# Designs tried in a protein design run: peptides against a protein of PDB entry 5JNO. Part 89

Target 1, 112 residues: chain A of PDB entry 5JNO
Amino acid sequence: MVAKFQPPPEYQLTAAELKQIVDQSLSGGDLACRLLVQLFPELFSDVDFSRGCSACGFAAKRKLESLHLQLIRNYVEVYYPSVKDTAVWQAECLPQLNDFFSRFWAQREMED

## One batch from the design tools (peptide; made by RFdiffusion4, then SolubleMPNN)

Design b1_p25_1_s1 (from b1_p25_1, 14 letters changed)
Fold by OpenDDE base, seed 1:
Structure b1_p25_1_s1 (fold): chain B 112 residues (1-112), chain A 25 residues (1-25)
Amino acid sequence: as target 1 above (112 residues)
Amino acid sequence: SSVREQAMQALLEEARAKGEMLDEE
């Protein structure tokens, strides 16, 4: 049996919450970026020491993990079913997510 | 919380700008 991906309870959006985000979105890529901000605000906060890095004194790296991306994709698919195709996801949404996330931190570094 | 909300709105504005760019392509 292949287990279906299920978001943790803290990342479960109601239909109304998702619709609100969709109503503000202009495209699938835009929706993906908005979901990134809404679901994972911690990824945009100052980097803190992770549990494993507390001893070495190094902060955790800022990266979008597979679980983050898969969770976002699941919600995007509700209104943009074409992203079920991996090729479409990689062409339309994934580059937008990566660029958005990278540009955010690049700008933060310039302001500091 | 005010700082958090301000940052979130700025991020959403950036996301909207990207979406508009995609629609114009």
Scores: peptide ipSAE 0.170, ipTM 0.736, DockQ to the pose 0.083
Fold by OpenDDE base, seed 4:
Structure b1_p25_1_s1 (fold): chain B 112 residues (1-112), chain A 25 residues (1-25)
Amino acid sequence: as target 1 above (112 residues)
Amino acid sequence: SSVREQAMQALLEEARAKGEMLDEE
């Protein structure tokens, strides 16, 4: 038996919170993107060295990590059970997430 | 902050636009 994925407390959504996001979503892929924004706003912020290690100057990579994706998928599955199928996840949600995230940063880079 | 909320809202709008390009499930 595979252990149930349990998100950290800061990424735990109540049923009501999730429903609110779902109600605003047009599709599983859209839901995934909305969850990305809601759960991980830090991924859309410029590196703030004051929050991290100012001494070492470490800048977090701007990428979607497996943990981010898995967490999002878990929530998406609640309302779109089909994404339990990896093929569906990879076709419907994962590309949307990656495109959304990459487009965001591409746009930001153009503005800089 | 207000700026943060505005940014989040903009992101959500973009997400919505992205979703509209997909078939509704």
Scores: peptide ipSAE 0.175, ipTM 0.737, DockQ to the pose 0.084
Fold by OpenDDE base, seed 3:
Structure b1_p25_1_s1 (fold): chain B 112 residues (1-112), chain A 25 residues (1-25)
Amino acid sequence: as target 1 above (112 residues)
Amino acid sequence: SSVREQAMQALLEEARAKGEMLDEE
């Protein structure tokens, strides 16, 4: 039996919130991108996440990590069950996520 | 947030552009 999806509290969407995002979405891939923006706005910020930690020297990476992708996928699956298939996820959602994210930062870098 | 709104706006613009391309083909 597959475990039920339970996101961390900070990334929990209500049914109404998720439905609203879905209603705005054109496809599973589009939904994924919208979820990316809604759930993880910090990934689109120039804020230095290392500020406040003088000892660790850790800087936040501008990358889509497995946790981000998994959370998005779990929500997408609610309305697009086909993405439970990894092949479908990789074909329909991941390319759009990566493209959107990469283009966003590419534009920012070009403006500098 | 403003950051979220900016990113979402970019997404919408991209979606519009893609839609126009699909309509043309």
Scores: peptide ipSAE 0.190, ipTM 0.730, DockQ to the pose 0.061
Fold by OpenDDE base, seed 2:
Structure b1_p25_1_s1 (fold): chain B 112 residues (1-112), chain A 25 residues (1-25)
Amino acid sequence: as target 1 above (112 residues)
Amino acid sequence: SSVREQAMQALLEEARAKGEMLDEE
């Protein structure tokens, strides 16, 4: 059997933490977006602090990667089991994630 | 974090925009 996907410790949410986010969510897609913000705030920052240099001005990569999406999906499935179906995930969650992320940066680009 | 709060605010704005689109359909 294939081992279940296990998130890194820094992205492991407790049941209580997840429930708090779920309580604020209106749908699986909305939950996905909220999880994106909560789990990966670095994706919404101009500076990549993980590179060990806060002064070099290195810009954070503005891309949702497979790991990000898989982690979010794992949590969404807890309360919205239907997203286990790839078609549902691609119809309900992925578009909302991408649209939200893209719009965020589009707005930031206009403001700067 | 400040970044998280800003992103959350953007999320709320996105949700509002979606709601408005649905109401117009």
Scores: peptide ipSAE 0.194, ipTM 0.731, DockQ to the pose 0.062; fails the geometry check

Design b1_p25_1_s2 (from b1_p25_1, 14 letters changed)
Fold by OpenDDE base, seed 1:
Structure b1_p25_1_s2 (fold): chain B 112 residues (1-112), chain A 25 residues (1-25)
Amino acid sequence: as target 1 above (112 residues)
Amino acid sequence: SSERARHMEELLEEAAAKGEMLDAA
């Protein structure tokens, strides 16, 4: 048996916070993008995190990791239960997330 | 920061527009 996924404390949304985001959303894919922005603002930052610690070699990566996607999916499922089906998640939400994230950085690269 | 926020909002508006079309269908 697989344990139920639990969000890390820093990414735990209240019902009111989630509802506010949902009220601004028009679809599961739209909701997913808005959750990405609200939960992980660091993924859209120009800050060079590698500068902070040379000893540990830490560097922020501009990519959506499994934990990011799983956390977003768990919140989307609350209002769009159909995304519990992996095929629906991959068809309706995941492409929107990838397009949103890639287009954000594509424009930023052109402006730099 | 303002430019970053503007671009982010534009992309969210595009996602919303697509969502509106899907919701209306």
Scores: peptide ipSAE 0.576, ipTM 0.900, DockQ to the pose 0.099
Fold by OpenDDE base, seed 2:
Structure b1_p25_1_s2 (fold): chain B 112 residues (1-112), chain A 25 residues (1-25)
Amino acid sequence: as target 1 above (112 residues)
Amino acid sequence: SSERARHMEELLEEAAAKGEMLDAA
């Protein structure tokens, strides 16, 4: 069988840290959004990484990648086991994550 | 920035409000 998913060390949350976030959350979708903010603050940064390396052509990308979603889902599953069902994940958590992230940047873009 | 933090918190509050509705339902 496939080994269970393990978070990379840089994204490891202690039980106490996770519980703190859970205590602030009112649903699986809410928890997912809070985890997004806590685990990946760099996704909300205004830093232009392209300035640091013009030669390599590096450009910062503002998108939720598979790894981000997988990490969040695995933490949400600890307290909301129902999201192990893909249909539940896609109906309850994933839309809220996408809306949260897209609305954040949409509003920031309009403030220019 | 403070503005960025404000936006994040505002959107989290909206997510929480939705969560409250789901929890109450």
Scores: peptide ipSAE 0.577, ipTM 0.900, DockQ to the pose 0.099
Fold by OpenDDE base, seed 5:
Structure b1_p25_1_s2 (fold): chain B 112 residues (1-112), chain A 25 residues (1-25)
Amino acid sequence: as target 1 above (112 residues)
Amino acid sequence: SSERARHMEELLEEAAAKGEMLDAA
């Protein structure tokens, strides 16, 4: 049996924090985008993290990775249990996340 | 920056509008 996923401490939201984001959301896809912004502000930053930390070798990437998506999905499932179905997650939330993220950087790259 | 925050908010509003349409349908 597979144990339930637990988010790392640095990405944990309290029930009150999650409720606040949910109250601002009008759908599972909308909630997913808001969670992306709240949990991972570094993905929207112009800061060169690799330049700031030579010791750890961390490089800022403009990419949504599996950990980002899994964390977001876990929180969305609390209020939208239908996304436990992978087909629903891939049809509704995942496309909206990708579109939101790609459109953000598409415009930023034109301005920079 | 203010510009970055504004752009982020605009995209969130578009996501919200889509959600609202789904809820209304």
Scores: peptide ipSAE 0.575, ipTM 0.899, DockQ to the pose 0.098
Fold by OpenDDE base, seed 4:
Structure b1_p25_1_s2 (fold): chain B 112 residues (1-112), chain A 25 residues (1-25)
Amino acid sequence: as target 1 above (112 residues)
Amino acid sequence: SSERARHMEELLEEAAAKGEMLDAA
């Protein structure tokens, strides 16, 4: 059987921290977007992590990866247990996350 | 930057507005 997902130490939220975000949220999708901003500010940054490194070929990515989504879902499930159902997650939270993230960068690309 | 923060807040407000609609339903 699959082991329970454990967030990396740098992404562990205390109950108080999570509650603070929840108190600002009006829905599971809203909570998901707020968690995205709080947990992964680097995804909204112009910082290039490959700066000064031409040998490693590393490049910063501006996309939501499985790890990001899994971590967000893990926290959303605490207060919105219905998202344990994949169909609910894909209907209520995932579209809002993708829209939020894509619209953020779409506008930035036009302004820059 | 302030412009980044402003844009993020605007999008969060839109997400919140959708949340309000869902809560009211």
Scores: peptide ipSAE 0.576, ipTM 0.900, DockQ to the pose 0.098

Design b1_p25_1_s3 (from b1_p25_1, 17 letters changed)
Fold by OpenDDE base, seed 2:
Structure b1_p25_1_s3 (fold): chain B 112 residues (1-112), chain A 25 residues (1-25)
Amino acid sequence: as target 1 above (112 residues)
Amino acid sequence: SALRQKHMEELLEEARAKGEMLDDE
């Protein structure tokens, strides 16, 4: 038996905090994008650690990693149980997350 | 940056709009 996943303390949302985000959302994909912004503001930072420290290997800053996606999905499932189905997650939420993140950085690359 | 914040908000509104279309169906 696999124990229920618990987010790390730094990414733990209370029921009230999650509800607040849900109240602003109209779909699972919408909720996923809002969770991305709220949970992982560091992914949108203009600080490039790789340029400041070549030894750090901070190339992953511009990627949505498995842990990020897993955490978001776990919260989305609370209000949209259908995303427990991987096919639904990949059709409804994952494309919106990737598009949101990609389009955000596309604009930043244009202004720099 | 105000520009980047505005851009983020616009992208969130687009995500919301897409959800609204789904909700109206």
Scores: peptide ipSAE 0.622, ipTM 0.908, DockQ to the pose 0.099
Fold by OpenDDE base, seed 5:
Structure b1_p25_1_s3 (fold): chain B 112 residues (1-112), chain A 25 residues (1-25)
Amino acid sequence: as target 1 above (112 residues)
Amino acid sequence: SALRQKHMEELLEEARAKGEMLDDE
């Protein structure tokens, strides 16, 4: 059997922290976007990633990597169990995450 | 950056609004 996914310590949210984000969210996709902002502020900065996590392997500043998506999905599943279904995740959350992230950087590139 | 923060908040509000529409259906 495969071990249950466990986020790295620097990306672990307490129940209270997660609840705060959930209280600001109205859907799984909305929650996913808010988790993206809270968990990975470095993805919205021009500063190079400097975390000492050997397991993360962070390299791309402007790309949502599999680990980012996996972490977000893991938390979304707590309040939206339906996203355990890959089809639901890909229909309800993943497009919103990608659109949110791409639109953010599209504006930045336009202002530069 | 204030500009980046403002844009981020706007996009989050759009995500929220979409969720609200889904919740109302």
Scores: peptide ipSAE 0.619, ipTM 0.908, DockQ to the pose 0.099
Fold by OpenDDE base, seed 4:
Structure b1_p25_1_s3 (fold): chain B 112 residues (1-112), chain A 25 residues (1-25)
Amino acid sequence: as target 1 above (112 residues)
Amino acid sequence: SALRQKHMEELLEEARAKGEMLDDE
């Protein structure tokens, strides 16, 4: 058995916090996008605090990484248990997340 | 940035609208 995933403390939502986001959402995909914005505002920022620090490494702020997606999926599963099925996750939530994130940065790149 | 915030909100509204359509079906 694989150990249950535990989110880092900075990304731990209380039941009340999660419910507030759910109350604003009308689908699993919608919820996923809202979770992305609320949990990872740094992914939508142009500020790179690691710039100039070789020891800190490069932070891919314009990329959704496995950890981000896993955490979002875990929260979505609470209210939409069907996304436990990978096929459902890949059909209903993951495309919406990718489209949302890509469209956000596509517009920003055009304006910069 | 006000521009980034506006754009983000527009994209969230699109996500909401898609969900609304699914909820009505």
Scores: peptide ipSAE 0.621, ipTM 0.908, DockQ to the pose 0.099
Fold by OpenDDE base, seed 3:
Structure b1_p25_1_s3 (fold): chain B 112 residues (1-112), chain A 25 residues (1-25)
Amino acid sequence: as target 1 above (112 residues)
Amino acid sequence: SALRQKHMEELLEEARAKGEMLDDE
Protein backbone atom coordinates (compact mmCIF):
# COMPACT_ATOMS: atom_id res chain seq x y z
CA MET B 1 0.00 0.00 0.00
CA VAL B 2 1.31 3.41 -1.00
CA ALA B 3 0.75 6.14 1.55
CA LYS B 4 -0.96 9.29 0.37
CA PHE B 5 1.12 12.44 0.28
CA GLN B 6 0.26 14.86 3.06
CA PRO B 7 1.39 18.45 2.97
CA PRO B 8 3.38 19.82 5.89
CA PRO B 9 1.17 21.66 8.37
CA GLU B 10 2.58 25.04 7.38
CA TYR B 11 1.42 24.47 3.81
CA GLN B 12 -1.99 22.99 4.50
CA LEU B 13 -4.92 24.88 3.01
CA THR B 14 -8.50 24.53 4.14
CA ALA B 15 -11.16 23.81 1.58
CA ALA B 16 -12.41 27.36 1.91
CA GLU B 17 -8.97 28.85 1.39
CA LEU B 18 -8.38 26.72 -1.66
CA LYS B 19 -11.78 27.56 -3.09
CA GLN B 20 -11.07 31.25 -2.73
CA ILE B 21 -7.95 30.89 -4.81
CA VAL B 22 -9.77 28.74 -7.35
CA ASP B 23 -12.47 31.36 -7.70
CA GLN B 24 -9.78 33.79 -8.79
CA SER B 25 -8.35 31.39 -11.35
CA LEU B 26 -9.36 30.58 -14.91
CA SER B 27 -7.12 27.58 -15.56
CA GLY B 28 -4.88 25.05 -13.91
CA GLY B 29 -1.82 27.05 -14.83
CA ASP B 30 -3.35 30.22 -13.47
CA LEU B 31 -4.30 28.42 -10.27
CA ALA B 32 -0.80 27.04 -9.97
CA CYS B 33 0.73 30.52 -10.08
CA ARG B 34 -1.68 31.83 -7.48
CA LEU B 35 -0.96 28.88 -5.23
CA LEU B 36 2.74 29.57 -5.59
CA VAL B 37 2.26 33.09 -4.28
CA GLN B 38 -0.05 32.05 -1.45
CA LEU B 39 1.81 29.00 -0.23
CA PHE B 40 5.36 30.25 -0.55
CA PRO B 41 5.58 34.01 -0.04
CA GLU B 42 9.12 33.51 1.22
CA LEU B 43 10.20 32.69 -2.33
CA PHE B 44 9.36 36.25 -3.32
CA SER B 45 11.11 37.96 -0.44
CA ASP B 46 13.93 40.34 -1.22
CA VAL B 47 15.58 39.66 2.10
CA ASP B 48 19.22 38.99 1.46
CA PHE B 49 20.31 36.10 3.63
CA SER B 50 23.93 36.60 2.67
CA ARG B 51 24.31 39.23 5.35
CA GLY B 52 23.58 36.96 8.26
CA CYS B 53 22.97 33.52 6.80
CA SER B 54 24.59 31.10 4.41
CA ALA B 55 24.48 31.69 0.67
CA CYS B 56 22.33 28.60 0.30
CA GLY B 57 19.42 30.44 1.84
CA PHE B 58 19.56 33.14 -0.76
CA ALA B 59 19.93 30.67 -3.59
CA ALA B 60 17.15 28.48 -2.28
CA LYS B 61 14.60 31.25 -2.21
CA ARG B 62 15.04 31.80 -5.93
CA LYS B 63 14.41 28.22 -6.94
CA LEU B 64 11.27 26.17 -7.25
CA GLU B 65 12.08 22.90 -5.59
CA SER B 66 10.37 19.55 -5.96
CA LEU B 67 8.46 19.98 -2.73
CA HIS B 68 7.04 23.31 -3.88
CA LEU B 69 5.93 21.84 -7.18
CA GLN B 70 4.46 18.73 -5.62
CA LEU B 71 2.42 20.71 -3.14
CA ILE B 72 1.09 23.01 -5.82
CA ARG B 73 0.22 20.09 -8.07
CA ASN B 74 -1.64 18.35 -5.28
CA TYR B 75 -3.93 21.32 -4.83
CA VAL B 76 -4.34 22.03 -8.53
CA GLU B 77 -5.48 18.49 -9.26
CA VAL B 78 -8.38 18.91 -6.84
CA TYR B 79 -10.10 21.19 -9.33
CA TYR B 80 -8.19 20.24 -12.46
CA PRO B 81 -7.84 16.48 -12.28
CA SER B 82 -6.25 16.36 -15.72
CA VAL B 83 -2.96 17.45 -14.17
CA LYS B 84 -2.74 14.04 -12.56
CA ASP B 85 -1.37 13.18 -15.96
CA THR B 86 2.27 14.18 -15.85
CA ALA B 87 2.22 15.18 -19.49
CA VAL B 88 -0.58 17.65 -18.81
CA TRP B 89 1.16 18.99 -15.73
CA GLN B 90 4.36 19.55 -17.68
CA ALA B 91 2.57 21.14 -20.61
CA GLU B 92 0.00 23.33 -18.89
CA CYS B 93 1.14 24.18 -15.37
CA LEU B 94 4.86 23.71 -14.94
CA PRO B 95 5.89 26.08 -17.75
CA GLN B 96 3.57 28.77 -16.41
CA LEU B 97 4.98 28.39 -12.92
CA ASN B 98 8.53 28.67 -14.16
CA ASP B 99 7.76 31.62 -16.39
CA PHE B 100 5.89 33.42 -13.65
CA PHE B 101 8.66 32.91 -11.13
CA SER B 102 11.49 33.79 -13.49
CA ARG B 103 9.75 36.90 -14.80
CA PHE B 104 9.13 38.08 -11.28
CA TRP B 105 12.79 37.95 -10.40
CA ALA B 106 13.89 39.32 -13.74
CA GLN B 107 12.09 42.55 -12.91
CA ARG B 108 13.45 42.56 -9.38
CA GLU B 109 16.99 42.40 -10.68
CA MET B 110 16.37 45.54 -12.66
CA GLU B 111 14.81 47.39 -9.75
CA ASP B 112 17.49 46.53 -7.23
CA SER A 1 7.31 47.36 -2.01
CA ALA A 2 4.55 48.81 -4.10
CA LEU A 3 6.43 48.16 -7.31
CA ARG A 4 7.09 44.52 -6.50
CA GLN A 5 3.50 43.96 -5.54
CA LYS A 6 2.27 45.63 -8.71
CA HIS A 7 4.58 43.52 -10.82
CA MET A 8 3.37 40.34 -9.14
CA GLU A 9 -0.22 41.30 -9.78
CA GLU A 10 0.52 42.03 -13.42
CA LEU A 11 2.06 38.61 -13.85
CA LEU A 12 -0.95 37.00 -12.22
CA GLU A 13 -3.22 38.90 -14.56
CA GLU A 14 -1.24 37.59 -17.50
CA ALA A 15 -1.62 34.07 -16.16
CA ARG A 16 -5.35 34.64 -15.86
CA ALA A 17 -5.55 35.96 -19.41
CA LYS A 18 -3.77 32.90 -20.74
CA GLY A 19 -6.21 30.72 -18.88
CA GLU A 20 -9.10 32.63 -20.32
CA MET A 21 -7.83 31.97 -23.81
CA LEU A 22 -7.53 28.27 -23.08
CA ASP A 23 -11.03 28.19 -21.69
CA ASP A 24 -12.39 29.78 -24.83
CA GLU A 25 -10.74 27.21 -27.08
Scores: peptide ipSAE 0.621, ipTM 0.908, DockQ to the pose 0.098

Design b1_p25_1_s4 (from b1_p25_1, 14 letters changed)
Fold by OpenDDE base, seed 2:
Structure b1_p25_1_s4 (fold): chain B 112 residues (1-112), chain A 25 residues (1-25)
Amino acid sequence: as target 1 above (112 residues)
Amino acid sequence: SELREQAEEQLLEEAKAKGEMLDDL
């Protein structure tokens, strides 16, 4: 049997914290976007760490990695078990996450 | 829906604020 996934300590939400986010959410997709902002605020920063590591470049920072998506999905599943189905996750949550993230950076580019 | 659009806009602003806070550190 596969062990239950546990997020790293840096991304561990208490039941109360998660509930607060859920209470503000309109859907599973909306919850996913809210979790993105709460768990990974660094993804919305312009800070460039490329000087210390070429792999930590600006472009790399503006990507939703598999780990980010997995962590978000795990929390969404608590209140929306249907996203355990990959087809549901890909139809209801992934498009909203990608659209939200792309809209954020598109807006920032227009402001510069 | 309109409610969804407004909620998303608010969330975008929150994300912007959080990012800017990190930029200032």
Scores: peptide ipSAE 0.682, ipTM 0.943, DockQ to the pose 0.974
Fold by OpenDDE base, seed 1:
Structure b1_p25_1_s4 (fold): chain B 112 residues (1-112), chain A 25 residues (1-25)
Amino acid sequence: as target 1 above (112 residues)
Amino acid sequence: SELREQAEEQLLEEAKAKGEMLDDL
């Protein structure tokens, strides 16, 4: 049996915290992007975190990893249960997440 | 929509601010 995914304590949102984000969201895709910013602010930093941990093999600070996406999807499902369907997740949320993240770094590149 | 674009722009600014705070640590 495969165990149900449980977020690490540092990524566990309370019902009130999640509701606050949802209240500001315009759609499931928008909610996903807001969760990205809320849960993983380190992904928007220029700091090289890989230097502090040679054992963990951290090497992709500007990449959305499977764990990030899985965590976000779990929270989105609470208010948008349709994303339990992988086809819906891949059509509505995943492209918006990738576009948002890429737009962020594209803008930062223009400012440099 | 225009509303979506404005909301996304604000979210991008928020992400930028949060990232910069971490850069200063």
Scores: peptide ipSAE 0.680, ipTM 0.943, DockQ to the pose 0.975
Fold by OpenDDE base, seed 4:
Structure b1_p25_1_s4 (fold): chain B 112 residues (1-112), chain A 25 residues (1-25)
Amino acid sequence: as target 1 above (112 residues)
Amino acid sequence: SELREQAEEQLLEEAKAKGEMLDDL
């Protein structure tokens, strides 16, 4: 069996915290976007804390990495078990996450 | 739907606010 994924402590939500987010969510895709904002606010910041690192530069911060997506999916699965199916995840959640994230930065680019 | 669009707009605003808070640190 594959070992159960354990999020880093800073990304471990309590049952109450997760429930609050779920209660605000309209769908699995919406839940995914809300989790993105709640878990990873740093992805919406212009601050580059990794300046000088060739491997983790600013460009990397404007991308949803596999770890981010995996964490979000794990939480979404709690209330939407169907996303355990990769096809469902790719149809219902992943496009909404990408669209939301892209829209955010598109708006920021227009403001500059 | 209109409800979905409004919810997404509000979430975008929340994301912006959180990002800006981090920018100010």
Scores: peptide ipSAE 0.682, ipTM 0.943, DockQ to the pose 0.975
Fold by OpenDDE base, seed 5:
Structure b1_p25_1_s4 (fold): chain B 112 residues (1-112), chain A 25 residues (1-25)
Amino acid sequence: as target 1 above (112 residues)
Amino acid sequence: SELREQAEEQLLEEAKAKGEMLDDL
């Protein structure tokens, strides 16, 4: 059988932490957005965290990368097993994640 | 829904706050 996904230590949530986020969530897509904010606050900062990494750039920090999405999906699946179906993930979670992230930066653009 | 709209707005504010905390480091 395939090994179970293991997130990096900095992105490991306890059962209690995940439960708290789930309790605040209205749907799988909403849960995904909440996980985005909780797991990756650096994506909402104007600071360039790419210093020391030649493969990273500031502009890249304003994009949702595959690893981010994989980590989020792994947690969403715990309470919304239906997202194991890629079609469901792409219909319910990805659009909400992209919309939320886009709205955030659009809002920041309005503020300067 | 109205509930979802309000929840999303609150989450956006939370994200903003978290980002600003990092901006100040």
Scores: peptide ipSAE 0.682, ipTM 0.943, DockQ to the pose 0.973

Design b1_p25_2_s1 (from b1_p25_2, 10 letters changed)
Fold by OpenDDE base, seed 4:
Structure b1_p25_2_s1 (fold): chain B 112 residues (1-112), chain A 25 residues (1-25)
Amino acid sequence: as target 1 above (112 residues)
Amino acid sequence: SRLEEARRRALEVLDEMEAERLAAA
């Protein structure tokens, strides 16, 4: 049994903030993508960011890590409880997140 | 800022994908 995940302060959304994102979302998968942009804009930046591991001192990488996905899933579950089922999460949200993130950087690679 | 620009570009891509999904439905 794993303890409840507590997001870092900088990733703690208020109910109002979350609702605003939900109101702009067309589905659970779309909500996940919008949360990705809202919470982790640095993942879409060409510049290396200073945010990193406090224990090891390593900088974060330009990739979707398990911690990012876990945090996003926790918020998506608030309005789409069905994603508590891992099969639903993997069918409805993960593919959209990966497609979105991959498409973004694929386009950026063509522009650069 | 650079982060604001990153968000803008990301949302543009997301909007395009949303439009494609709606058109395909």
Scores: peptide ipSAE 0.690, ipTM 0.944, DockQ to the pose 0.916
Fold by OpenDDE base, seed 5:
Structure b1_p25_2_s1 (fold): chain B 112 residues (1-112), chain A 25 residues (1-25)
Amino acid sequence: as target 1 above (112 residues)
Amino acid sequence: SRLEEARRRALEVLDEMEAERLAAA
């Protein structure tokens, strides 16, 4: 048996918090992007941010780490269980996450 | 705070992308 993924305490969302984000989301991919902003605001800032979990990868400011994606997927699965299928996750969520993250920093480059 | 401002800007970008997806559908 495989152990269930458990997020670090600093990345725990209550059912109410998750529901609030879901209510603002148009799709599973959109939900993934909103979760990215909610859980990892440091990825959208030029300022370094550290937390209790050293394994969460805070060294790379402008990079989506595998652990970040795993945590996001865990929450997305609650309301979009189809993303348990890796093919669905890679087709519906990962492209939107990457496009969103890239577009954000592309705009920041234009402003700087 | 700086993180709050970053989150705000990120959400603005996301909202724009959502609007574009809706328009393209």
Scores: peptide ipSAE 0.688, ipTM 0.944, DockQ to the pose 0.890
Fold by OpenDDE base, seed 1:
Formats: structure tokens, C-alpha cells, sequence
Structure b1_p25_2_s1 (fold): chain B 112 residues (1-112), chain A 25 residues (1-25)
């Protein structure tokens, strides 16, 4: 049997931490974006974070990797079970994640 | 810290996007 995806310890949220983020979220897609900021703040920084996670070996600086998305989706499913459907995940969450991430770096590029 | 600053800036962008969605609804 293939083991279910388990987050590394540094990305494990308590129920209270997750609830706090949910309380600030307007939708499943919005929750996904807030989880992105909470779990991976290094993706919004110019600082080299190559040493940040020896367990997963992330090297990309300005790219949303499959492992980022998989971890976020697992938490979103807790409060929005409909995203277990891949079509719903792709229609409701992925576009908002991509738009948010792209807009952030587009604005940063204009400020530099 | 630098990570805290990055998180703050990211949340500011996200809040702006949320406000735009609410205004368009």
C-alpha cells in the first residue's frame, strides 16, 4: 500500500492554528492563499532558503511546487471537503493561488 | 525578521485582492 501524504514536522499545523487561519478566510480559495503565506513565507522573500528544508530538498525560489500544493490541499480539505474532487480543486483553489502568487511578484518587480 | 516582513507584504497583497473580490460581488 502507498502511504498517505504526511507533512514534515515543520509544516504540521495544530487544530488551533488552522482554525485561526480559517476564521480569517472568505472561501476555500482564500484559505489556500492564506495557508501558502503561513506555511511557506520564504516563497515571498528574496532571501535564499535552500537550507530551509533538508527533508524535502526544495530549491525553487519563485515557483509553486507540487509538494507545496499537495500540502495546502490537505489542509483545505479539512474545512472544504469538496476540494477532494480534483476538478473543484482546479477550478476554485489553483487559479486563486496562481493569481495571488503572480500578482505578488509582479508588484515586487514594479517596486524594484 | 526578514521572513516576518515577507509574510506581512504577502498578506497586504492578499487583503487587497480580497477587497476587490468583495467589491465586485
Amino acid sequence: as target 1 above (112 residues)
Amino acid sequence: SRLEEARRRALEVLDEMEAERLAAA
Scores: peptide ipSAE 0.689, ipTM 0.944, DockQ to the pose 0.925
Fold by OpenDDE base, seed 2:
Structure b1_p25_2_s1 (fold): chain B 112 residues (1-112), chain A 25 residues (1-25)
Amino acid sequence: as target 1 above (112 residues)
Amino acid sequence: SRLEEARRRALEVLDEMEAERLAAA
């Protein structure tokens, strides 16, 4: 059997915290992006930041890694169960995450 | 903090993208 995924303590959101983010989100893809910012602010910083959690998969500050995406997906599934379908996740959430993350750093590169 | 500033900048970009999506709808 595979154990149920439990987020590390530093990435544990309360129901109220998650609801606040959901209330600000337009869609599952939008929710995914907001969760990305909330859970992994270090990915948007010019300075490397260590949270002391190797399980989060943080290796490069400007790269979305599998564990980041998995954690985000787990929270998105709470309010958008359809993303349990990998095809839906890949069609609705991943493109928005990638577009958002790419656009952010593209803008930062132009500013510097 | 630097992380808070990063969050702010990230959310600004996200808001812009959301506005674009709404305008296109």
Scores: peptide ipSAE 0.687, ipTM 0.943, DockQ to the pose 0.909

